# Ledger of designs, part 61: peptides against a protein of PDB entry 6D0Y

Target 1, 225 residues: chain A of PDB entry 6D0Y
Amino acid sequence: ETEDHLESLICKVGEKSACSLESNLEGLAGVLEADLPNYKSKILRLLCTVARLLPEKLTIYTTLVGLLNARNYNFGGEFVEAMIRQLKESLKANNYNEAVYLVRFLSDLVNCHVIAAPSMVAMFENFVSVTQEEDVPQVRRDWYVYAFLSSLPWVGKELYEKKDAEMDRIFANTESYLKRRQKTHVPMLQVWTADKPHPQEEYLDCLWAQIQKLKKDRWQERHIL

## One batch from the design tools (peptide; made by RFdiffusion4, then SolubleMPNN)

Design b2_p15_3_s2 (from b2_p15_3, 7 letters changed)
Fold by OpenDDE base, seed 5:
Structure b2_p15_3_s2 (fold): chain B 225 residues (1-225), chain A 15 residues (1-15)
Amino acid sequence: as target 1 above (225 residues)
Amino acid sequence: SELEKKVLEEMEKLA
């Protein structure tokens, strides 16, 4: 395969075809694996790029990376390292939209068996530990809590299945922080505009309530987050 | 999601 052809294959994966998405991803993973000796850097860059630029295909590319990781464990590790570096760069550049998306992407990689559950738990522990930092703006503490909570729809089920005790501790710390932080009340953040069933809540309190409900529903999403 | 967009907008206001 040529570099241009690889780019086309990676960008177009998930488009409608006569074959199932799963079969297409398996096939592409095989092609990419075969070309790693010659185009590893290019493939790595391409996968990082599409992961960042095509958020609508998050699950497609996490699945692809999962399949590729199963074929080439070393490449999977290099990809994760690249994504973590990108996350750090995004944070340094104050690109918080990209940063939170990258956290979600990494979260879904747990489901694809690319990142171990304990590693993701450790990341979230680090995030929530920011709430204990002194002499920092609350917006910093709030962002890391947001990054944690907003990623749970993608990985909460897996983490509670494997690390329930650790997750409970993180939740307790999160709840404690949410109770003591400064609050700004706004209209309830929901998809529906009619029949407001809930009082006005602060944006993180609203998200917390949604996540608590999701947890109670055994991580089966019944509403849009 | 629509919710996360709204949350991000609120966070931007606080920044």
Scores: peptide ipSAE 0.020, ipTM 0.518, DockQ to the pose 0.015; fails the geometry check
Fold by OpenDDE base, seed 1:
Structure b2_p15_3_s2 (fold): chain B 225 residues (1-225), chain A 15 residues (1-15)
Amino acid sequence: as target 1 above (225 residues)
Amino acid sequence: SELEKKVLEEMEKLA
């Protein structure tokens, strides 16, 4: 394949085909690997772009990167570094939608054996550590907690299997923060049931409860968060 | 998902 075809191949992966998705991904990984000597920068940029702009294909592209990483470990590392840089840029630009998505993408890369579990734990430790900073606005503290908690559906199982003690510490710190932070009422997200009334919870408290339930259920998600 | 959208919207307003 040539450079002119790479964009099309990457963008169209996962679409209707006579072959299985797995087969197509393996094939594409092979093509990309072969072209890395000449088009590494281009391929890197393309993968970063589609990863960011096509969230509906998150698992497709994390899997693809996983396959590429298995073929070329150095490229996998460069991709992760690029995504982390993009995350930092998104945060600087206050693009929280992109930022949280990127955290989830990175989280799923753990499942694809691209990012080691300890590295992801370290990232989450860094996130939750923001709650201990006094000069940081609460909105930022809340975001980092949200980014952590909202990513656990993708990687919580793996992290607890390998780093349970560290995860428990992060959870304890998170719980402590949630208890002491200022609570604000958020618009109702669901209609109250007249026959079974329940108090409206603050959004992070609600998410915390959901994650605790998910953890208790061995990270088997029964409904979308 | 709906929770996520509202959370993100609120965060952006406060940023």
Scores: peptide ipSAE 0.019, ipTM 0.507, DockQ to the pose 0.016; fails the geometry check
Fold by OpenDDE base, seed 2:
Structure b2_p15_3_s2 (fold): chain B 225 residues (1-225), chain A 15 residues (1-15)
Amino acid sequence: as target 1 above (225 residues)
Amino acid sequence: SELEKKVLEEMEKLA
């Protein structure tokens, strides 16, 4: 496959097709695997690019990477490394919107069996541990909590199935922090459709409530906004 | 910060 053709295939995956999405992803994974010997760096770069620039296709690309990882474990590892580098760069650049998205993307990679659950749990433990330190601004503590909570729709089920005790500890620490932190009134964060409009709430409290409900519902989502 | 370093180190373990 030519580079241009590969780019087209990668960018357009998930669009209207006569075949199922699953079939298309499997086919594309096969094509990409076959071309790795000649175009690994290009494919890696393309996947990283579309992953970060097309957030609406998050689950499509995590699934694709999952399929590729199953075919070529080394490539999967290299992709994860690249995404982690991107996350680090985003944090260094204070691009917290991109950073939180990348955390979410990595979280869904756990769901796709690219990243091990224990590794993600450990990362979230470190995120929430920031709340225990007083030498950092609350805004940064809040961000790490937000990054954790906002990623759970993609990985909470898997993590609780495999690391329930550790997750409970993280939740307890998170809850404790949310109770003691300084609260301000900010716009609500709504990830799930609610039957009734929610009152104005602090964004982390709102998110926490949503995550608690999701957990109660066994991580089954009805509607995602 | 030290905490940030720890987070980054843990992120590297994901690879």
Scores: peptide ipSAE 0.022, ipTM 0.622, DockQ to the pose 0.015
Fold by OpenDDE base, seed 3:
Structure b2_p15_3_s2 (fold): chain B 225 residues (1-225), chain A 15 residues (1-15)
Amino acid sequence: as target 1 above (225 residues)
Amino acid sequence: SELEKKVLEEMEKLA
């Protein structure tokens, strides 16, 4: 395959086809694997780019990376490293929207057997540990809690299946922080629609409540977060 | 999601 053709294939995967998505992904993984000797760097860059720029295809590309990782373990590792670097760069640039998305992407890579559950737990432990930092803006603490909680819909089930004790510890620390943090007078959020509508809540408190409910429901998603 | 958008918006206001 030519470089330009590879780009086209990667960008268009998951679009309407006569074949199933699974078949197309498997086929593409095979093509990419075969071309790694010649285009590894380019393929790596392309995958990182589409991962960042096409959030609507998150699960498609995490699955693709999972397939590639199964075929070439070293490449999978290099991809993860690249994504981690990108996350760090986003944080340094104060691009928090991109950063949180990248955390979510990495979270879903756990489901695709690219990132080990213990590694993701460690990352979340690091995130929540920021709440214990002294002399830092609350917005920093809040962001890392948000990044953690907002990623759980993608990986919470897997992490609790394998690391329930560690996750409970992280949850306890998160709850403790949420109880003691300052709340700014901002527009309140009401997410749920039920016979008895939920009261207006502060945004992190609201997210926390939703995650708690999700956890209680054994991570079966019932509401669009 | 709608929640994510609202949360991000609130985070931006707090920043």
Scores: peptide ipSAE 0.019, ipTM 0.509, DockQ to the pose 0.016; fails the geometry check

Design b2_p15_3_s3 (from b2_p15_3, 8 letters changed)
Fold by OpenDDE base, seed 2:
Structure b2_p15_3_s3 (fold): chain B 225 residues (1-225), chain A 15 residues (1-15)
Amino acid sequence: as target 1 above (225 residues)
Amino acid sequence: SELEEKIREEMEKLA
């Protein structure tokens, strides 16, 4: 049946093929576009499902959604709405691992021109603004900072190109928070690199350093983060 | 919380 076929195609995209990934994605986008009039809800559901359940294919599915959005003007918005609902549900269920992944996914959708940069900036502003709240636990503040920072590899370049001033403010606030936040005061593992032993960095500090380096490198990744 | 509401509002702006 057509629905089963669509499911198979969507799930298997990105697997080894004689054709390039780009060609396969374009082909699949064409197939899905043709079927949207009849199976929009099914396609949306399938894409949401695979997006959530196959995190290793994040960029594949964001790209696919981007292609579909380019073909069908309203598709991207509908998909984003579904993903936002899922994000809200994840947060409500205290599934923070899924939540942070969804933030990354949405971030890459900005890179794929599905979500507008200003909207994502606004979201990140709100995330980082949590650090200014006194009535929330640090663990919660840390999570929002983590969600923000860990998403920047997918969207930092685009956001700085379009909203550099706003991003600088967010970075300044983030840096300020990281400097003043409480850190676990236990013996740390010593990391030896060449002749420079140094204590193991706290995870947010480490991430911050990585993001700062990425920013300095004009958001061009030179190694796997 | 107020914070959660703000986040939700921004999410709604995204979608």
Scores: peptide ipSAE 0.023, ipTM 0.627, DockQ to the pose 0.015
Fold by OpenDDE base, seed 1:
Structure b2_p15_3_s3 (fold): chain B 225 residues (1-225), chain A 15 residues (1-15)
Amino acid sequence: as target 1 above (225 residues)
Amino acid sequence: SELEEKIREEMEKLA
């Protein structure tokens, strides 16, 4: 099938080449741009599909979308809309791994100038606002907090540079929720150093601590979270 | 399709 062939070609972008990755992406963006008037829907669908199926190439495809959006075509907006629709579908299907990946993907699109920082802040505000709803199960509230916090390594620096006051409010609300949420106390492994015992923390508390450290370090990662 | 041919051509050129 022709669509499968195009998908295959797009899937192979970023593989070994005589040219740089940047050069290859620029070339592909130029080809796709030229045919957007005739194949916009097809290209959108293909890029959405490969982006979802190849999470290891997140930055490659966000960069590609960024390049396409920069070529004076409203491709980025339509792509984002498609990805948001997919996010909603993933949540409905209880595919939380895909859903959180899509949030990270959207987060990195801010760095590629496809999504404005205020729009991403608004999305995170919506996520954290779920924690204030009484009729939502805690597992749902926990997921939205996880999706927010786990995406900050990709976009936290940019958002704090442009919307620090709003981000501080989101952080305050997140911290408040983490303090009052029910924690599942299960026998867990403990890490012991020679002089200091360190019990294994609850996963959201651990992530929160890591993000606070990352923020303190001005979003410069020293290890993969 | 024309799109497939163009993409393939450009990819081969850059390979």
Scores: peptide ipSAE 0.017, ipTM 0.526, DockQ to the pose 0.190
Fold by OpenDDE base, seed 4:
Structure b2_p15_3_s3 (fold): chain B 225 residues (1-225), chain A 15 residues (1-15)
Amino acid sequence: as target 1 above (225 residues)
Amino acid sequence: SELEEKIREEMEKLA
């Protein structure tokens, strides 16, 4: 069965092989491109599924989608639409772990030239704008800030290269919110580095500090966030 | 919510 074969190929990409990952991805992209006329919906569904269920292969599948999109089939747009639908469903179901991961996945698609930088900036502007809305619980505001900040390791460099002024505004708004929000101290493991100890902080403050450091380091990660 | 709809609309522009 051809569909089963496609499923196997998609699920197993990135596993141990005699060929390079890049070669395997190019090969798979070619196979999928050829089969899109007959199995587009299946392929879209499969890619959405593996994107959600195999977070360890995030960059593999974003790259794959990027390769497919580059082959001029307008596949990227359809895939993004599917992912947005899934994000919507996750939010409705209060599955915030999946939701934040999907935002990260979408963020990395910017690097793969599937999503334009301005569009991602607009998304993040909307996220941070939640902090300015009335009649929204803080936990909800916090989540959108978390989703934004948690995604920056994947896309911050690209966004600042192309939309630095807009990003600065988002950062300013984020900082303003973090200063005025109610905070609860959460005990956590203190990490000590050779030059910079990482004290126990509230989770958003901690994340903010990490992102500020990442930004200062020109988006070159020194630590796994 | 209205806010979520606005966010969704903007996200749809990603394509």
Scores: peptide ipSAE 0.024, ipTM 0.630, DockQ to the pose 0.016
Fold by OpenDDE base, seed 3:
Structure b2_p15_3_s3 (fold): chain B 225 residues (1-225), chain A 15 residues (1-15)
Amino acid sequence: as target 1 above (225 residues)
Amino acid sequence: SELEEKIREEMEKLA
C-alpha cells in the first residue's frame, strides 16, 4: 500500500543506506512531491509527527521540509503552521521540553529557507518581551529566554547576518533581564566546547556566556558535544 | 536521481 510505504520511507530516512544522506533526502523529496496531490495531508501529519518524536533527526527532517518547500512552495508554510499550532499547544499545556525543541526545530527551518529570518526575529522578540510583562512568574520568563538563547546555535548566524540591529536589541533586553532576575545556581552541562572553559554557573548565565562566546566566534561551532 | 527512480518503482508496485 502506497500510503503505508510513504510512512516507512519518511520514518527511515537517514538510516544506513548504500546512498548518501543527501541523495536519499533528495530522492525522498521527489517521491513525496509526486505524491502530494494524493497524500498531502498524510505527508504533513507524518512529517509533523516524526519532527516532534525523533529529535535525533532534527536536521534530517528540517532539510527534507526545506527540499519539499523548494519543490512545492505551499508545503513549507502549511508545515510551519502545523508546527506553530503544536508549539502553542505545548505552551498551553506547560510542556516546556517539547516547546523548546519545537522552537529549535523552527529555528533550523530558517536555515532551510522555510521560515524567513524576519519572522524568526519577530518570534524571538515576542519571547523576550515576556520578560517585561507584569504578573508573570520568573520561571516562565526564564523559559522564554532559555528558548531564545538555546535556539541561537541553530539560527544565530543567519539572524545576525540579516537582522543584526534587531538581534542586538533582543540581546540587550535579554542581558538586562538576566541582570535583574533572581539567580539560583543549578547544575548544567556545557553544550559547546569553547577555548575558555568556565566554572559551573547559574544555567541562564552560563548559557548566556556560551552564546556570547559563540557570537564572538562568528557563530562558528568548534565542537558539538 | 537513481534513488528517486527506485523509490518510484517501489511505490508503483505497492499502489
Scores: peptide ipSAE 0.025, ipTM 0.508, DockQ to the pose 0.501

Design b2_p15_3_s4 (from b2_p15_3, 7 letters changed)
Fold by OpenDDE base, seed 3:
Structure b2_p15_3_s4 (fold): chain B 225 residues (1-225), chain A 15 residues (1-15)
Amino acid sequence: as target 1 above (225 residues)
Amino acid sequence: SELEELIRQKMEEEA
């Protein structure tokens, strides 16, 4: 197959076809595996590109990488390294939107058995530790907490199953930070629901409450966050 | 980028 053909296959995976998504992913994994000896670098770049540019296909591409990793190739590790590099570049450029998505992508790779749970816990420990640094602007400290919390819907269950003590510590530190941080100064607005009016809640406090509920529900999502 | 162009085309077709 030509490089152009590989590009098309990778980009179009998940589109409507006569076959199931699972079958298409297995088929594509097989094609990519066969072509890795000749086109590893190109395939790596293509997967990094679609992972970054197509957030709506997050689970498709994490699954694809997981399938490739399961075929006993080091491609999964190389892919993760590339994604980590991209994350670092995004952080340096203060591209918070891209960076948080990359963290979520990496989080779902834990479920695909590409990234070990302890490694992800260590990453989150590092993120939350930034909240203890006084020389860092609060906006950046807030982002690390946001990146952590907003990724838990994808990986919280797995991390608590394997590293509950460490996760509890991270949660305690997060809660402590949220209590002491300065909230955004906006006029108090009341949100009127069908049944109960309530005051406007700050976005991190709101996210924290949602994650606490998710945790209480054993990480079973009832509603979209 | 050829890939970005392909993605753009796909998005337009799905829109």
Scores: peptide ipSAE 0.012, ipTM 0.442, DockQ to the pose 0.049
Fold by OpenDDE base, seed 5:
Structure b2_p15_3_s4 (fold): chain B 225 residues (1-225), chain A 15 residues (1-15)
Amino acid sequence: as target 1 above (225 residues)
Amino acid sequence: SELEELIRQKMEEEA
């Protein structure tokens, strides 16, 4: 059946092929576009599923969605709505690993011209605003900060190019929170990799330092976060 | 679902 075939194609995209990845993605986008009139809901579900279950193919599927959105004006919006619903469900189910991945996925959709930069900024503003709520456990507040910071490698450059003032405000609020939050006591260890020392510290402080470095380097990645 | 099974199989192959 066509539906089964679509599942296979979507799942296998990015595998070794005689054609380039870009060509394969364009081809698949064309196939999906042609089937949207009959299988829109199915295609949306399929893409949402692979996006959720195959984090190693994040950029492949964000690109695919971007290509499809370029072909069909309203597809991107519907897909994003589905992803947001999934994000909410993941959070409700306390599946924080899936949730953070979905945030990263949405972040990369900005680069694929599916989500507007202002919309992503608004999302991050909402995330960081949780840190200001007193009735929320710190672990939850920490997660929102983590979700925000850990997504910046994918979208930080774009957001600062277009919404630098707003991003600076978010950063300021984040920094303020990190300074006042309770920190876990851990032994200070220094690990040497090559000629560079790497201190071990509290995970959010460490991530913050990494993101600050990334920002300083104009979002040119020099190490894996 | 069939898709989930396919994805699971794919992930196992990559592991």
Scores: peptide ipSAE 0.013, ipTM 0.454, DockQ to the pose 0.047; fails the geometry check
Fold by OpenDDE base, seed 2:
Structure b2_p15_3_s4 (fold): chain B 225 residues (1-225), chain A 15 residues (1-15)
Amino acid sequence: as target 1 above (225 residues)
Amino acid sequence: SELEELIRQKMEEEA
């Protein structure tokens, strides 16, 4: 009964309410904290599930996990471990869409003070290092680069503030890879504007350009990516 | 799971 109630509460958080989202999250964090002694594994599983299945609520659940971690200092680590296991499982199952959402989720957990910046940097170093591996299909290398780049809107600011040198190295390696990777060029596909006709960019090149712009803007988003 | 079912239902309602 309590478990069912927890499921409902976790699933419905962020929905329309007379109270603020912050208030609701604090309230839910309090409820979950109280139940951790008895239902830790269940709560971890529930949060992992909603993180996986409700990517549109990413910031809600990262915030919730952050609040729980603040209340229970062991919770964050245990949750991250569960998420990493899930990420590995997703990758093993070739569920790359789920995997990228998990990477973004983990990225935002840095902002919520659940994951340390150096740990996230290490993860991204590992991702980009795949581009240097032999006998790995380009599609797989591309995915790791995509996962890295597409997560930076959530965590790039924090990582550069704390690990700028390491991030620069990752960026350099990424840029090098993007320059040398095989690209699908369709010369006939061109975007025409009155003053700036250009060929359609390959998706990673486009993403790279967007991230470079974001970086130049000091990671302050001025447009929807 | 029950949660997955609830999530599915919710997503369907929002679609």
Scores: peptide ipSAE 0.014, ipTM 0.456, DockQ to the pose 0.048
Fold by OpenDDE base, seed 1:
Structure b2_p15_3_s4 (fold): chain B 225 residues (1-225), chain A 15 residues (1-15)
Amino acid sequence: as target 1 above (225 residues)
Amino acid sequence: SELEELIRQKMEEEA
């Protein structure tokens, strides 16, 4: 069946082939484009599913969506809407790992010209604005900050190139929150150098420091965050 | 779903 065939192709893209990955993605994009008139809903669902379940193939599927969007079909917008719905569902189900991955996926879609930079900035503004809400548990506020910061390796360069003033405001608000939030002091392992004790940093403070370093290095990543 | 099952199988094969 055609649906089963599409499912197999989408799931197996990026596997070992005599052709380049780029060639395979272009080929698959062509096949999917041809079938959109009859199977748009199915294709959207399939791509959403593999995006959620195969985080190791993030760049493969963001590229594929980008290729489809470039073929003059209003596919990208509908896909993003589906992903946003899924993000909301993941949050409702307390599936924070899936939720943060979806944010990273959406972030990389900016690089694939599926999502405009201003739209992603607006999303991050919304995330960080949660830190200003006192009726929200800190665990939720922390997650939104984590989701924002942990996505910047994928999109920070693009956003600062186009929306530097807005990003600076988001950073300022983030820094302010990190300074005032309650830190959980748990006995943690300490790294000791020969002459200097180095206590393990709180995870958000550590991530913040890493992102600030990345920003300073003009988003040229030296270490995998 | 069938797709989820295929994905699961693929992940197991790659592990």
Scores: peptide ipSAE 0.012, ipTM 0.449, DockQ to the pose 0.048; fails the geometry check

